# Peptides against a protein of PDB entry 6KZJ: the designs that were tried, part 10

Target 1, 71 residues: chain A of PDB entry 6KZJ
Amino acid sequence: SPDLLSEVSEMKQDLIKMTAILTTDVSDKAGSIKVKELVKAAEEEPGEPFEIVERVKEDLEKVNEILRSGT

## One batch from the design tools (peptide; made by RFdiffusion4, then SolubleMPNN)

Design b2_p22_7_s4 (from b2_p22_7 with H5L T6E K10R L19K Y22A)
Fold by OpenDDE base, seed 1:
Structure b2_p22_7_s4 (fold): chain B 71 residues (1-71), chain A 22 residues (1-22)
Amino acid sequence: as target 1 above (71 residues)
Amino acid sequence: LELVLEILKRVLALEKKLKEEA
């Protein structure tokens, strides 16, 4: 749906911003290169949208766990 | 950073698939 697509596009932008923040000055070009590589890798990501959403949820939970534990 | 990139990869895949649907 267009609403879901809009939400996903917004999430993409947020993640790109986070990537830019997390990349150090010495890795200025590394982040850009990795994102371009990810675009290609995304073409091979298996599953229908719902299945991918579930994997994203799992990854976000991992982020939460890291934030809670500090590791 | 690696985890964020992994999430981004999946989000990119999701975006593409959604665009293909409508």
Scores: peptide ipSAE 0.615, ipTM 0.912, DockQ to the pose 0.780; fails the geometry check
Fold by OpenDDE base, seed 2:
Structure b2_p22_7_s4 (fold): chain B 71 residues (1-71), chain A 22 residues (1-22)
Amino acid sequence: as target 1 above (71 residues)
Amino acid sequence: LELVLEILKRVLALEKKLKEEA
């Protein structure tokens, strides 16, 4: 679906922005390198889109837990 | 940061697969 693809692309951009915020000044270059590595690693990510979505949802739940508890 | 990067990796994979379906 082109609409779903558009939504995923927006989420990608948001995550890139979050990465920039979380990356410290001393690790700015390292953060950029990590993203480049992730692009290559994404080529080998297994599963159909639905399966990947489920994994993303699980990870986002972990993020929410960390933000809520501070741990 | 590591967790966010992991999510980004999966989102990149998702975007690629969706483009391939189109």
Scores: peptide ipSAE 0.614, ipTM 0.911, DockQ to the pose 0.796
Fold by OpenDDE base, seed 5:
Structure b2_p22_7_s4 (fold): chain B 71 residues (1-71), chain A 22 residues (1-22)
Amino acid sequence: as target 1 above (71 residues)
Amino acid sequence: LELVLEILKRVLALEKKLKEEA
């Protein structure tokens, strides 16, 4: 639906901002990461939208655990 | 950072698939 698409697009924007914050010049690996390459990789992401949503939810919980535990 | 990038990749895939359904 257009409402879900808008919500996903907003989340995308937030994640891009977070990526910019976390990327630093001190890491060669971080410096070599390009968001446009993720666009290409996204073409091969398997599953229907609902399945991808479940994976995103799981990964966001992992982020939450890292922030909550400090590890 | 790697985890955030993985989430972003999946969100990009999700966005594309939703656009294709519309």
Scores: peptide ipSAE 0.614, ipTM 0.912, DockQ to the pose 0.788
Fold by OpenDDE base, seed 3:
Structure b2_p22_7_s4 (fold): chain B 71 residues (1-71), chain A 22 residues (1-22)
Amino acid sequence: as target 1 above (71 residues)
Amino acid sequence: LELVLEILKRVLALEKKLKEEA
């Protein structure tokens, strides 16, 4: 749906911002290059939208665990 | 950072598939 697409687009933008924050390299090059590679890799990501969402949820849970553990 | 990039990759894939769907 258009609403779901809008929500996903917002999430994409937020993740790009987080990437910029986490990259300590003064040259935006490292982060930018990684994103370009990810765009290409995204073409090969298997599964229907629902399945991809489930994987994203699992990864976000990992993020929470890392933040809580301090690692 | 690698984990965030992995999530971003999947979100990019999700966005593309949703655009192709409608």
Scores: peptide ipSAE 0.613, ipTM 0.911, DockQ to the pose 0.784

## One batch from the design tools (peptide; made by RFdiffusion4, then SolubleMPNN)

Design b2_p24_2_s4
Fold by OpenDDE base, seed 1:
Structure b2_p24_2_s4 (fold): chain B 71 residues (1-71), chain A 24 residues (1-24)
Amino acid sequence: as target 1 above (71 residues)
Amino acid sequence: AKEEALKLVMEILKKVEALEKKLK
């Protein structure tokens, strides 16, 4: 749906910003992240678009917890 | 750790990009 596409597009923009910020802090480790593995995870993600979005939101909460607690 | 956070963000970004393509 167009509403879902808008939400996804906004999420993408926010994630790009987060990636840029975090990359500067951990540049030493950024090179070790395997992009091919990340792409594989994305392509094989099952479920309807709205279900994928909900799982993404759950993962974003994990990111927030790490950034708040440092663990 | 921030490294794990970055990895998660990048993984999520790839998922979101793939999803965006499906929706277009």
Scores: peptide ipSAE 0.659, ipTM 0.932, DockQ to the pose 0.559
Fold by OpenDDE base, seed 3:
Structure b2_p24_2_s4 (fold): chain B 71 residues (1-71), chain A 24 residues (1-24)
Amino acid sequence: as target 1 above (71 residues)
Amino acid sequence: AKEEALKLVMEILKKVEALEKKLK
């Protein structure tokens, strides 16, 4: 769906901005993250596109909880 | 911790990028 593609593209842009902000705050530990493993997991995500988006939104809520708590 | 938040964001970003490619 072109509408779903538009939503996903907007989501990507927001995530890029979040990454840029968070990397400056935790630069010391960013190097320990295994990006290759993250990419592999992403390619193997099961389910329909809309199901993947819903799971992404759930994970984003986890991010928000961490940032809001300050820990 | 903010480190965990960064890890999650990066993971989500890669998932979203993969999904975007599938939709194109």
Scores: peptide ipSAE 0.659, ipTM 0.932, DockQ to the pose 0.572
Fold by OpenDDE base, seed 2:
Structure b2_p24_2_s4 (fold): chain B 71 residues (1-71), chain A 24 residues (1-24)
Amino acid sequence: as target 1 above (71 residues)
Amino acid sequence: AKEEALKLVMEILKKVEALEKKLK
């Protein structure tokens, strides 16, 4: 749906910004991340679009917890 | 750690990008 696409597009933009911020903070380690495996995992992601979005939100909570706690 | 956060964000980003392509 167009509403879901808009939400996903906004999430993408926010994630890009987060990536930029975190990359500068841990730039020495960014090159060691295996993007190939990340892309492959994305291709295999099953479920309806709204289900994927909900799982993404759950994963984002993990990110927020790490950044907030510093651990 | 922030390194883990970066990895997670990048993983999520790729999933979101893939989803966006599916929705178009």
Scores: peptide ipSAE 0.659, ipTM 0.932, DockQ to the pose 0.574
Fold by OpenDDE base, seed 5:
Structure b2_p24_2_s4 (fold): chain B 71 residues (1-71), chain A 24 residues (1-24)
Amino acid sequence: as target 1 above (71 residues)
Amino acid sequence: AKEEALKLVMEILKKVEALEKKLK
């Protein structure tokens, strides 16, 4: 779906910006993150595209909660 | 913690990138 693709593409751009901000704000903790494992998990993400998007939105809410709480 | 937030964002980003590729 072109509508879904547009949403996903916009979401990607926002996440890139968030990553940049958080990376500079976190004292070199990114090195401990298992990026390889993250990529593998992404490739194996089950479900239809719209279902994956819904799960992504749930995870984004977790991010928002952390950032809002300041912890 | 912001470290956890960063990890989550990176994880989400990878998922979104993979999804975008599938949609193209």
Scores: peptide ipSAE 0.659, ipTM 0.932, DockQ to the pose 0.560

Design b2_p24_4_s3 (from b2_p24_4, 9 letters changed)
Fold by OpenDDE base, seed 5:
Structure b2_p24_4_s3 (fold): chain B 71 residues (1-71), chain A 24 residues (1-24)
Amino acid sequence: as target 1 above (71 residues)
Amino acid sequence: SEALKLVMEILKRVLALEKKLKEL
């Protein structure tokens, strides 16, 4: 639906911002965001949309735990 | 950091999700 697509698009933008916040420029080169490369990698992401959503939810919870605990 | 790694993985999946939704 257009509503879901809009929500996903917003989440994408938020994650890009988070990546910028979490990146420590020179020392974290492995974490340098390369959107074009991610787009290519995304083409191989397996599963239906609902399956991807579940994986996203799981990893968001992991991120939340790390940010909350500091580890 | 682990958080950054996870965020990047989530972003990859979200990009995949967006593409799949657009193609349905």
Scores: peptide ipSAE 0.639, ipTM 0.918, DockQ to the pose 0.845
Fold by OpenDDE base, seed 2:
Structure b2_p24_4_s3 (fold): chain B 71 residues (1-71), chain A 24 residues (1-24)
Amino acid sequence: as target 1 above (71 residues)
Amino acid sequence: SEALKLVMEILKRVLALEKKLKEL
């Protein structure tokens, strides 16, 4: 649905902002976002949308734990 | 950092999700 697509697009933009926040060194290659490369890699992501959503939720929980605990 | 790596992986999955939703 258009509403779901809009929500996903907003999440995408928020995650891009998070990468900028979490990048502590400009030399950190892990913080360099190459959108075209990520798009191509995304085409290989297996599973139905609902399965991807569950994996996203799980990893967001992990990120939250790291940020909260500092570890 | 581990958090940055996870966020990058989540972003990749979200891009995949967006593409799959557009194709439905």
Scores: peptide ipSAE 0.638, ipTM 0.917, DockQ to the pose 0.863
Fold by OpenDDE base, seed 4:
Structure b2_p24_4_s3 (fold): chain B 71 residues (1-71), chain A 24 residues (1-24)
Amino acid sequence: as target 1 above (71 residues)
Amino acid sequence: SEALKLVMEILKRVLALEKKLKEL
């Protein structure tokens, strides 16, 4: 669905922005990963869309906890 | 940072989700 794809695309852009914000050292391996490389790696991600959404929700909560508490 | 690693993983999954949705 175009609406669902648009929503996912917006989330993608937000995550890219978060990556830029969290990357403070050019030597950070995670921060140096190109989006095109992630695209290739994403082809191997298992599970149906609903399952991926649940994993995303769980990890977003983890990120939120880290950013809120600093731990 | 751990947060950055998680965000990168989430981004990878979101990219996978986008691809899967395009293929439905």
Scores: peptide ipSAE 0.639, ipTM 0.917, DockQ to the pose 0.821
Fold by OpenDDE base, seed 1:
Structure b2_p24_4_s3 (fold): chain B 71 residues (1-71), chain A 24 residues (1-24)
Amino acid sequence: as target 1 above (71 residues)
Amino acid sequence: SEALKLVMEILKRVLALEKKLKEL
């Protein structure tokens, strides 16, 4: 739906901002956002939208735990 | 960092989700 698509688009933008915040080393390859590579990798992501959402939720929780605890 | 790696993984999945939604 267009509402869900809008929400996903906003989440995408927020995640891009987070990558910038979390990247502290200019030489860190993992910190470099390469849209072309991510788009290609995204094409290989299996599952229906609802399954992907569940995986996203799980990893967001992991991120939250790391940022809160520092570990 | 692990947090950065996770965020990038989430971003990849979100991009996948966006593509799948646009194709529906």
Scores: peptide ipSAE 0.639, ipTM 0.918, DockQ to the pose 0.847

Design b2_p24_5_s1 (from b2_p24_5 with R11K S12K K15L K16R V17L)
Fold by OpenDDE base, seed 5:
Structure b2_p24_5_s1 (fold): chain B 71 residues (1-71), chain A 24 residues (1-24)
Amino acid sequence: as target 1 above (71 residues)
Amino acid sequence: SPREEALELVKKILLRLLALEKKL
């Protein structure tokens, strides 16, 4: 779906910008994410693409709440 | 911190979108 692809692309671009804004300096005390495992989980996420997008939107709202409220 | 938590979530969501793009 071209419309869905466009929406996903837009969200991706926004999130890339967010990561740049929220990023912190490297620290030896900082934890690391298991990128490989997260990639696999993402690739195996169940549901039709439009359903996945809806879940992503819900999770983005949680991000917004954290940034807005500080909790 | 909230900022760190938000960043972690954003990164996870981004990976999901990248994976999704490959399906479209």
Scores: peptide ipSAE 0.702, ipTM 0.935, DockQ to the pose 0.555
Fold by OpenDDE base, seed 4:
Structure b2_p24_5_s1 (fold): chain B 71 residues (1-71), chain A 24 residues (1-24)
Amino acid sequence: as target 1 above (71 residues)
Amino acid sequence: SPREEALELVKKILLRLLALEKKL
């Protein structure tokens, strides 16, 4: 839906900003992730879009908790 | 480190949102 798309777009923008803030060494040997595998897993995430968004919000809260408490 | 873990989670969540956009 357009409302969910707008919300997702805003969240995406915020996460891109967070990525820039949290980024460290950009060398080839540092911070490499299994992009192809993660893309596949993301595409296969089960549930309706609104359910996925709610799970993402829960996971973002975990990120915030880590950043606040260091744990 | 916690910061590195947070960054990794953020990247994973971002990929999930990118995939979700294709469903909307």
Scores: peptide ipSAE 0.704, ipTM 0.935, DockQ to the pose 0.577
Fold by OpenDDE base, seed 2:
Structure b2_p24_5_s1 (fold): chain B 71 residues (1-71), chain A 24 residues (1-24)
Amino acid sequence: as target 1 above (71 residues)
Amino acid sequence: SPREEALELVKKILLRLLALEKKL
């Protein structure tokens, strides 16, 4: 739906900003992620779109907790 | 570090949102 698409778009933009804020040095010593595997996992995530959004919000709370408490 | 852990989680969530966007 348009409302859900707008919400996802806003969340995406916020996460891009967070990535820029949290990013560390992008040297050869920096860690890498398994992008291909993560893309496949994301594409195969089960549930209706609104259910996926709710799970994403729950996982974002984990991020907030880490940043607030340092643990 | 906690900051690095948070960054990794953010990256994973971003990929999930990008995939979801294609379903909408």
Scores: peptide ipSAE 0.703, ipTM 0.935, DockQ to the pose 0.572
Fold by OpenDDE base, seed 3:
Structure b2_p24_5_s1 (fold): chain B 71 residues (1-71), chain A 24 residues (1-24)
Amino acid sequence: as target 1 above (71 residues)
Amino acid sequence: SPREEALELVKKILLRLLALEKKL
């Protein structure tokens, strides 16, 4: 729906900003990134769009907890 | 580090949202 698309677009923009804040361009900390595998996993995520958004919000809360507590 | 772990999770979540946009 248009409302859900708007919500997803807004969340995406916020996450891009978070990425810019958290990113470090340190070579010795760079590991192998399996981008294709991650893309495939994202595309194959089961459930209706609304359900996927709810799971994303739950996982984002985990991110926030890590950043607040440092653990 | 916790910050690096958080960054990795953010990137994964971003990919999920990008995939979801294609379904809407």
Scores: peptide ipSAE 0.703, ipTM 0.935, DockQ to the pose 0.561

Design b2_p24_5_s3 (from b2_p24_5 with R11M S12K K16R)
Fold by OpenDDE base, seed 2:
Structure b2_p24_5_s3 (fold): chain B 71 residues (1-71), chain A 24 residues (1-24)
Amino acid sequence: as target 1 above (71 residues)
Amino acid sequence: SPREEALELVMKILKRVLALEKKL
């Protein structure tokens, strides 16, 4: 679905922004290098889309808790 | 640190989202 792909693409871009915010690496190229590695690693990610979504939701909740509470 | 842990999780999520995009 084009709409679903658009939503996923938007989420991808938001996560890239979060990576830039959270990184402590002062190197201008640090983010770009890591993203390239992730693209290759993504080819090995197992599971159906719905399974991946559930994993994403779980880890997003963890991120939210850390950023909210500092722990 | 909490910030480093959050960063690791975000990178993990990004990898999964990239995989999701390829599977759609």
Scores: peptide ipSAE 0.656, ipTM 0.927, DockQ to the pose 0.815
Fold by OpenDDE base, seed 1:
Structure b2_p24_5_s3 (fold): chain B 71 residues (1-71), chain A 24 residues (1-24)
Amino acid sequence: as target 1 above (71 residues)
Amino acid sequence: SPREEALELVMKILKRVLALEKKL
């Protein structure tokens, strides 16, 4: 749906911002966001949208735990 | 490090979100 697509687009933008915040060195391989590589990898992501959402939710919780507790 | 792990997870999530966007 267009509403869900809009929400996903906003989440995408927020994640890009988080990537910039977490990146501390421009020379770091992991710190450099490469959209083309991510797009290619995204083509290989299996599952229906609801399955992907569940994986996203799980990993977001992990991120939250790491940033809050430092572990 | 925790920061690096968080960054890796964010990148992983972003990949999945891009996949989700394409499937909608």
Scores: peptide ipSAE 0.658, ipTM 0.927, DockQ to the pose 0.839
Fold by OpenDDE base, seed 3:
Structure b2_p24_5_s3 (fold): chain B 71 residues (1-71), chain A 24 residues (1-24)
Amino acid sequence: as target 1 above (71 residues)
Amino acid sequence: SPREEALELVMKILKRVLALEKKL
């Protein structure tokens, strides 16, 4: 639905901002280059939307733990 | 490093979110 699409688009934008914060190579824009590659790689991501969401949730939990604890 | 690991995971999540966007 349009509402779900808008919400996912906002998540995408937030994640792009996170990559900019976390990247340590500001000069060569390594993060930006990788994002461009991810657009192509996204075509190969398998599964229904609900399956993808579950995988996203699992990895977000890992990210949160790393950023909170520093380990 | 933890920061680099977090970055790798964020990139992985971003790829999946891009895929999700295309499937909706």
Scores: peptide ipSAE 0.659, ipTM 0.928, DockQ to the pose 0.808
Fold by OpenDDE base, seed 4:
Structure b2_p24_5_s3 (fold): chain B 71 residues (1-71), chain A 24 residues (1-24)
Amino acid sequence: as target 1 above (71 residues)
Amino acid sequence: SPREEALELVMKILKRVLALEKKL
């Protein structure tokens, strides 16, 4: 739905902002995010939307843990 | 480093979110 798609788009934008925050060197691969390349790679991501959401949630928890604890 | 690991995870998540966007 348009509402769900909007939420996903907002999350996408937030993640892009996070990459900028986490990047400390302009020479880092994330220093110049190649959205086109990521989009291409995303075409290979398997699973139904619900399955992808679950994986996203799991990895977000990992990110949160790292940023909170430093480990 | 932890920060590098976090960055890599965020990039991975971003890829998945892009995939999700395409599937919606």
Scores: peptide ipSAE 0.658, ipTM 0.927, DockQ to the pose 0.831

## One batch from the design tools (peptide; made by RFdiffusion4, then SolubleMPNN)

Design b2_p25_1_s1 (from b2_p25_1 with H8K R11M S12E K16R K22E E25K)
Fold by OpenDDE base, seed 4:
Structure b2_p25_1_s1 (fold): chain B 71 residues (1-71), chain A 25 residues (1-25)
Amino acid sequence: as target 1 above (71 residues)
Amino acid sequence: SPREEALKLVMEILKRVLALEEKLK
């Protein structure tokens, strides 16, 4: 689905920006992310793409909660 | 720290999103 791919691609870019914001190691800047290695090391996640997206959004809310509350 | 934990989670989620993006191509 082109629309879903666009959404996922936007999520990817947002996550890369988040890593840049959260990273304190100069050798681990967003521009130095080893994307190819991350993709290669990724395990297959079960479910339809739209289901995976919804699970990712739920997990991102957990990240947001940590950043908002510090816990 | 919370920031470090958030970063770890973001990296794991990014890995999943990258895998999903490749799956959709």
Scores: peptide ipSAE 0.677, ipTM 0.933, DockQ to the pose 0.631
Fold by OpenDDE base, seed 3:
Structure b2_p25_1_s1 (fold): chain B 71 residues (1-71), chain A 25 residues (1-25)
Amino acid sequence: as target 1 above (71 residues)
Amino acid sequence: SPREEALKLVMEILKRVLALEEKLK
């Protein structure tokens, strides 16, 4: 649905920003993301799109925990 | 380091989100 697509697109932008913040690479290619390469490498994830979004949100909680607690 | 681990997770999640976005178009 268009509403779900909008939500996913916003998540994408947030993740790209997080990547830029977290990277420690100081080279000219620091934070470089090859979208086509990432999409090609991703395997088909089972479940309906809204279910995948919920699983992604659960996995993001691990990221938040690491950044907050250092563990 | 915790920062590097967080980055690895973010990159993997980004791959999934990009794939999902293409699926929804």
Scores: peptide ipSAE 0.677, ipTM 0.933, DockQ to the pose 0.637
Fold by OpenDDE base, seed 2:
Structure b2_p25_1_s1 (fold): chain B 71 residues (1-71), chain A 25 residues (1-25)
Amino acid sequence: as target 1 above (71 residues)
Amino acid sequence: SPREEALKLVMEILKRVLALEEKLK
């Protein structure tokens, strides 16, 4: 659905911002994201799109836990 | 480090989100 696509696109943008915040690389290409490469390398994830979104949200909690607790 | 581990997870999740976005287009 268009609403789901909008939500996913927002998640993408948030994740890109997170990568920029978390990376401390001082190289010339620090924080560079190769979208084409990531899409090509992505494996097919099973389930309906809304189910995948929910699993992604669950996995993001691990990121939040690490950043909040340091573990 | 925790920061590096968080970054690795974010990158993996971003990969999945990009794939999902393409499915929805």
Scores: peptide ipSAE 0.677, ipTM 0.933, DockQ to the pose 0.660
Fold by OpenDDE base, seed 1:
Structure b2_p25_1_s1 (fold): chain B 71 residues (1-71), chain A 25 residues (1-25)
Amino acid sequence: as target 1 above (71 residues)
Amino acid sequence: SPREEALKLVMEILKRVLALEEKLK
């Protein structure tokens, strides 16, 4: 749906910004994002798009926890 | 380091989000 696509696009933009924030060296992999390569490397995830989004949100909470607690 | 672990997770999640975005187009 258009609403879900908009949400996913916003998540993408946020993740790219997080990548920039977390990258400290110009030679880091994150310094140059190759979108086509990343898409090819991603295995097909099962489930409806809305289910995938919910799983992604759960995994993002793990990132948040690491950044908050340092563990 | 925690920062590096967070970065690795972000990159993996980004891969999934990019794949999902293409699926939704």
Scores: peptide ipSAE 0.677, ipTM 0.933, DockQ to the pose 0.628

Design b2_p25_1_s4 (from b2_p25_1, 7 letters changed)
Fold by OpenDDE base, seed 3:
Structure b2_p25_1_s4 (fold): chain B 71 residues (1-71), chain A 25 residues (1-25)
Amino acid sequence: as target 1 above (71 residues)
Amino acid sequence: SPREEALELTLKILKRVEALEKKLK
């Protein structure tokens, strides 16, 4: 749906900003991440689009916890 | 390190969101 597409597009933009900030001090390690594996996993993710969005939000909370607590 | 792990997770999530966006278009 167009509403879901808008939400996903906003999430993408926010994630791009996050990666730019995080890459600043860990740029050397960022180069070792295999993009092909990330793309494959993303394209193979099962479920309806709204279900995928909810799982993404859950995983983002893990990221936020790491950044906030350092663990 | 925790920050490196956070970056890796963020990149994985970004690819998932990009794939989803393409499916929705």
Scores: peptide ipSAE 0.698, ipTM 0.936, DockQ to the pose 0.576
Fold by OpenDDE base, seed 1:
Structure b2_p25_1_s4 (fold): chain B 71 residues (1-71), chain A 25 residues (1-25)
Amino acid sequence: as target 1 above (71 residues)
Amino acid sequence: SPREEALELTLKILKRVEALEKKLK
């Protein structure tokens, strides 16, 4: 749906900003991340788009928890 | 480190979101 596409596009924009911020501190490690492996996993993710979005939101909360607590 | 883990997770999620966006178009 167009509403879901809009939501996904906004999420992408926010994530790009997050990566820019986080990369400044861990640039040496960022170069070692296997992006092709991550892309493959993303392309094969099962489920309807709305289900994937909900799982993504749950995983984003994990990122937020790490940044808040340092663990 | 926690920040390294956060970065890796963020990048994983970004790729998932990019793949999803392409599927929706």
Scores: peptide ipSAE 0.699, ipTM 0.936, DockQ to the pose 0.574
Fold by OpenDDE base, seed 2:
Structure b2_p25_1_s4 (fold): chain B 71 residues (1-71), chain A 25 residues (1-25)
Amino acid sequence: as target 1 above (71 residues)
Amino acid sequence: SPREEALELTLKILKRVEALEKKLK
């Protein structure tokens, strides 16, 4: 779906902005993250695209909760 | 720290979204 692709692309852009902000704030901590493992896991995520989007939104709320509450 | 945890989760989610975008193209 072109509408879904547009939504996903917008989510990606927002996430890039978030990572930039968090990286500058938590400077010198990104090196501990195993990117290659994350890529493989992401490519193998099961489910229809719309299902994956909904799961991603749920997980993003966890991030937002951590940032708001500090826990 | 909470901010480090948030960064890690955000990066994981970013990779998932990038993979999804590739699947949709």
Scores: peptide ipSAE 0.698, ipTM 0.936, DockQ to the pose 0.578
Fold by OpenDDE base, seed 4:
Structure b2_p25_1_s4 (fold): chain B 71 residues (1-71), chain A 25 residues (1-25)
Amino acid sequence: as target 1 above (71 residues)
Amino acid sequence: SPREEALELTLKILKRVEALEKKLK
């Protein structure tokens, strides 16, 4: 749906901003990330779009927890 | 490190969101 696409696009922009912030001090390690494998896994993610969005939100909370707690 | 892990997870999530966006277009 157009509403879901709008939400997903906004999430993407927010994630791009997050990666820019996080990359500032770990750029050397960023080069070791296997981007090709990440792309493949992302393209093969099962489920309806709204289900994928909800899983993404849950996983983002894990990232936020790491950042605020340091663990 | 936690920050490195956070970056990796964020990048994984970004790719998932990008893939989803492509599917929706």
Scores: peptide ipSAE 0.699, ipTM 0.936, DockQ to the pose 0.573

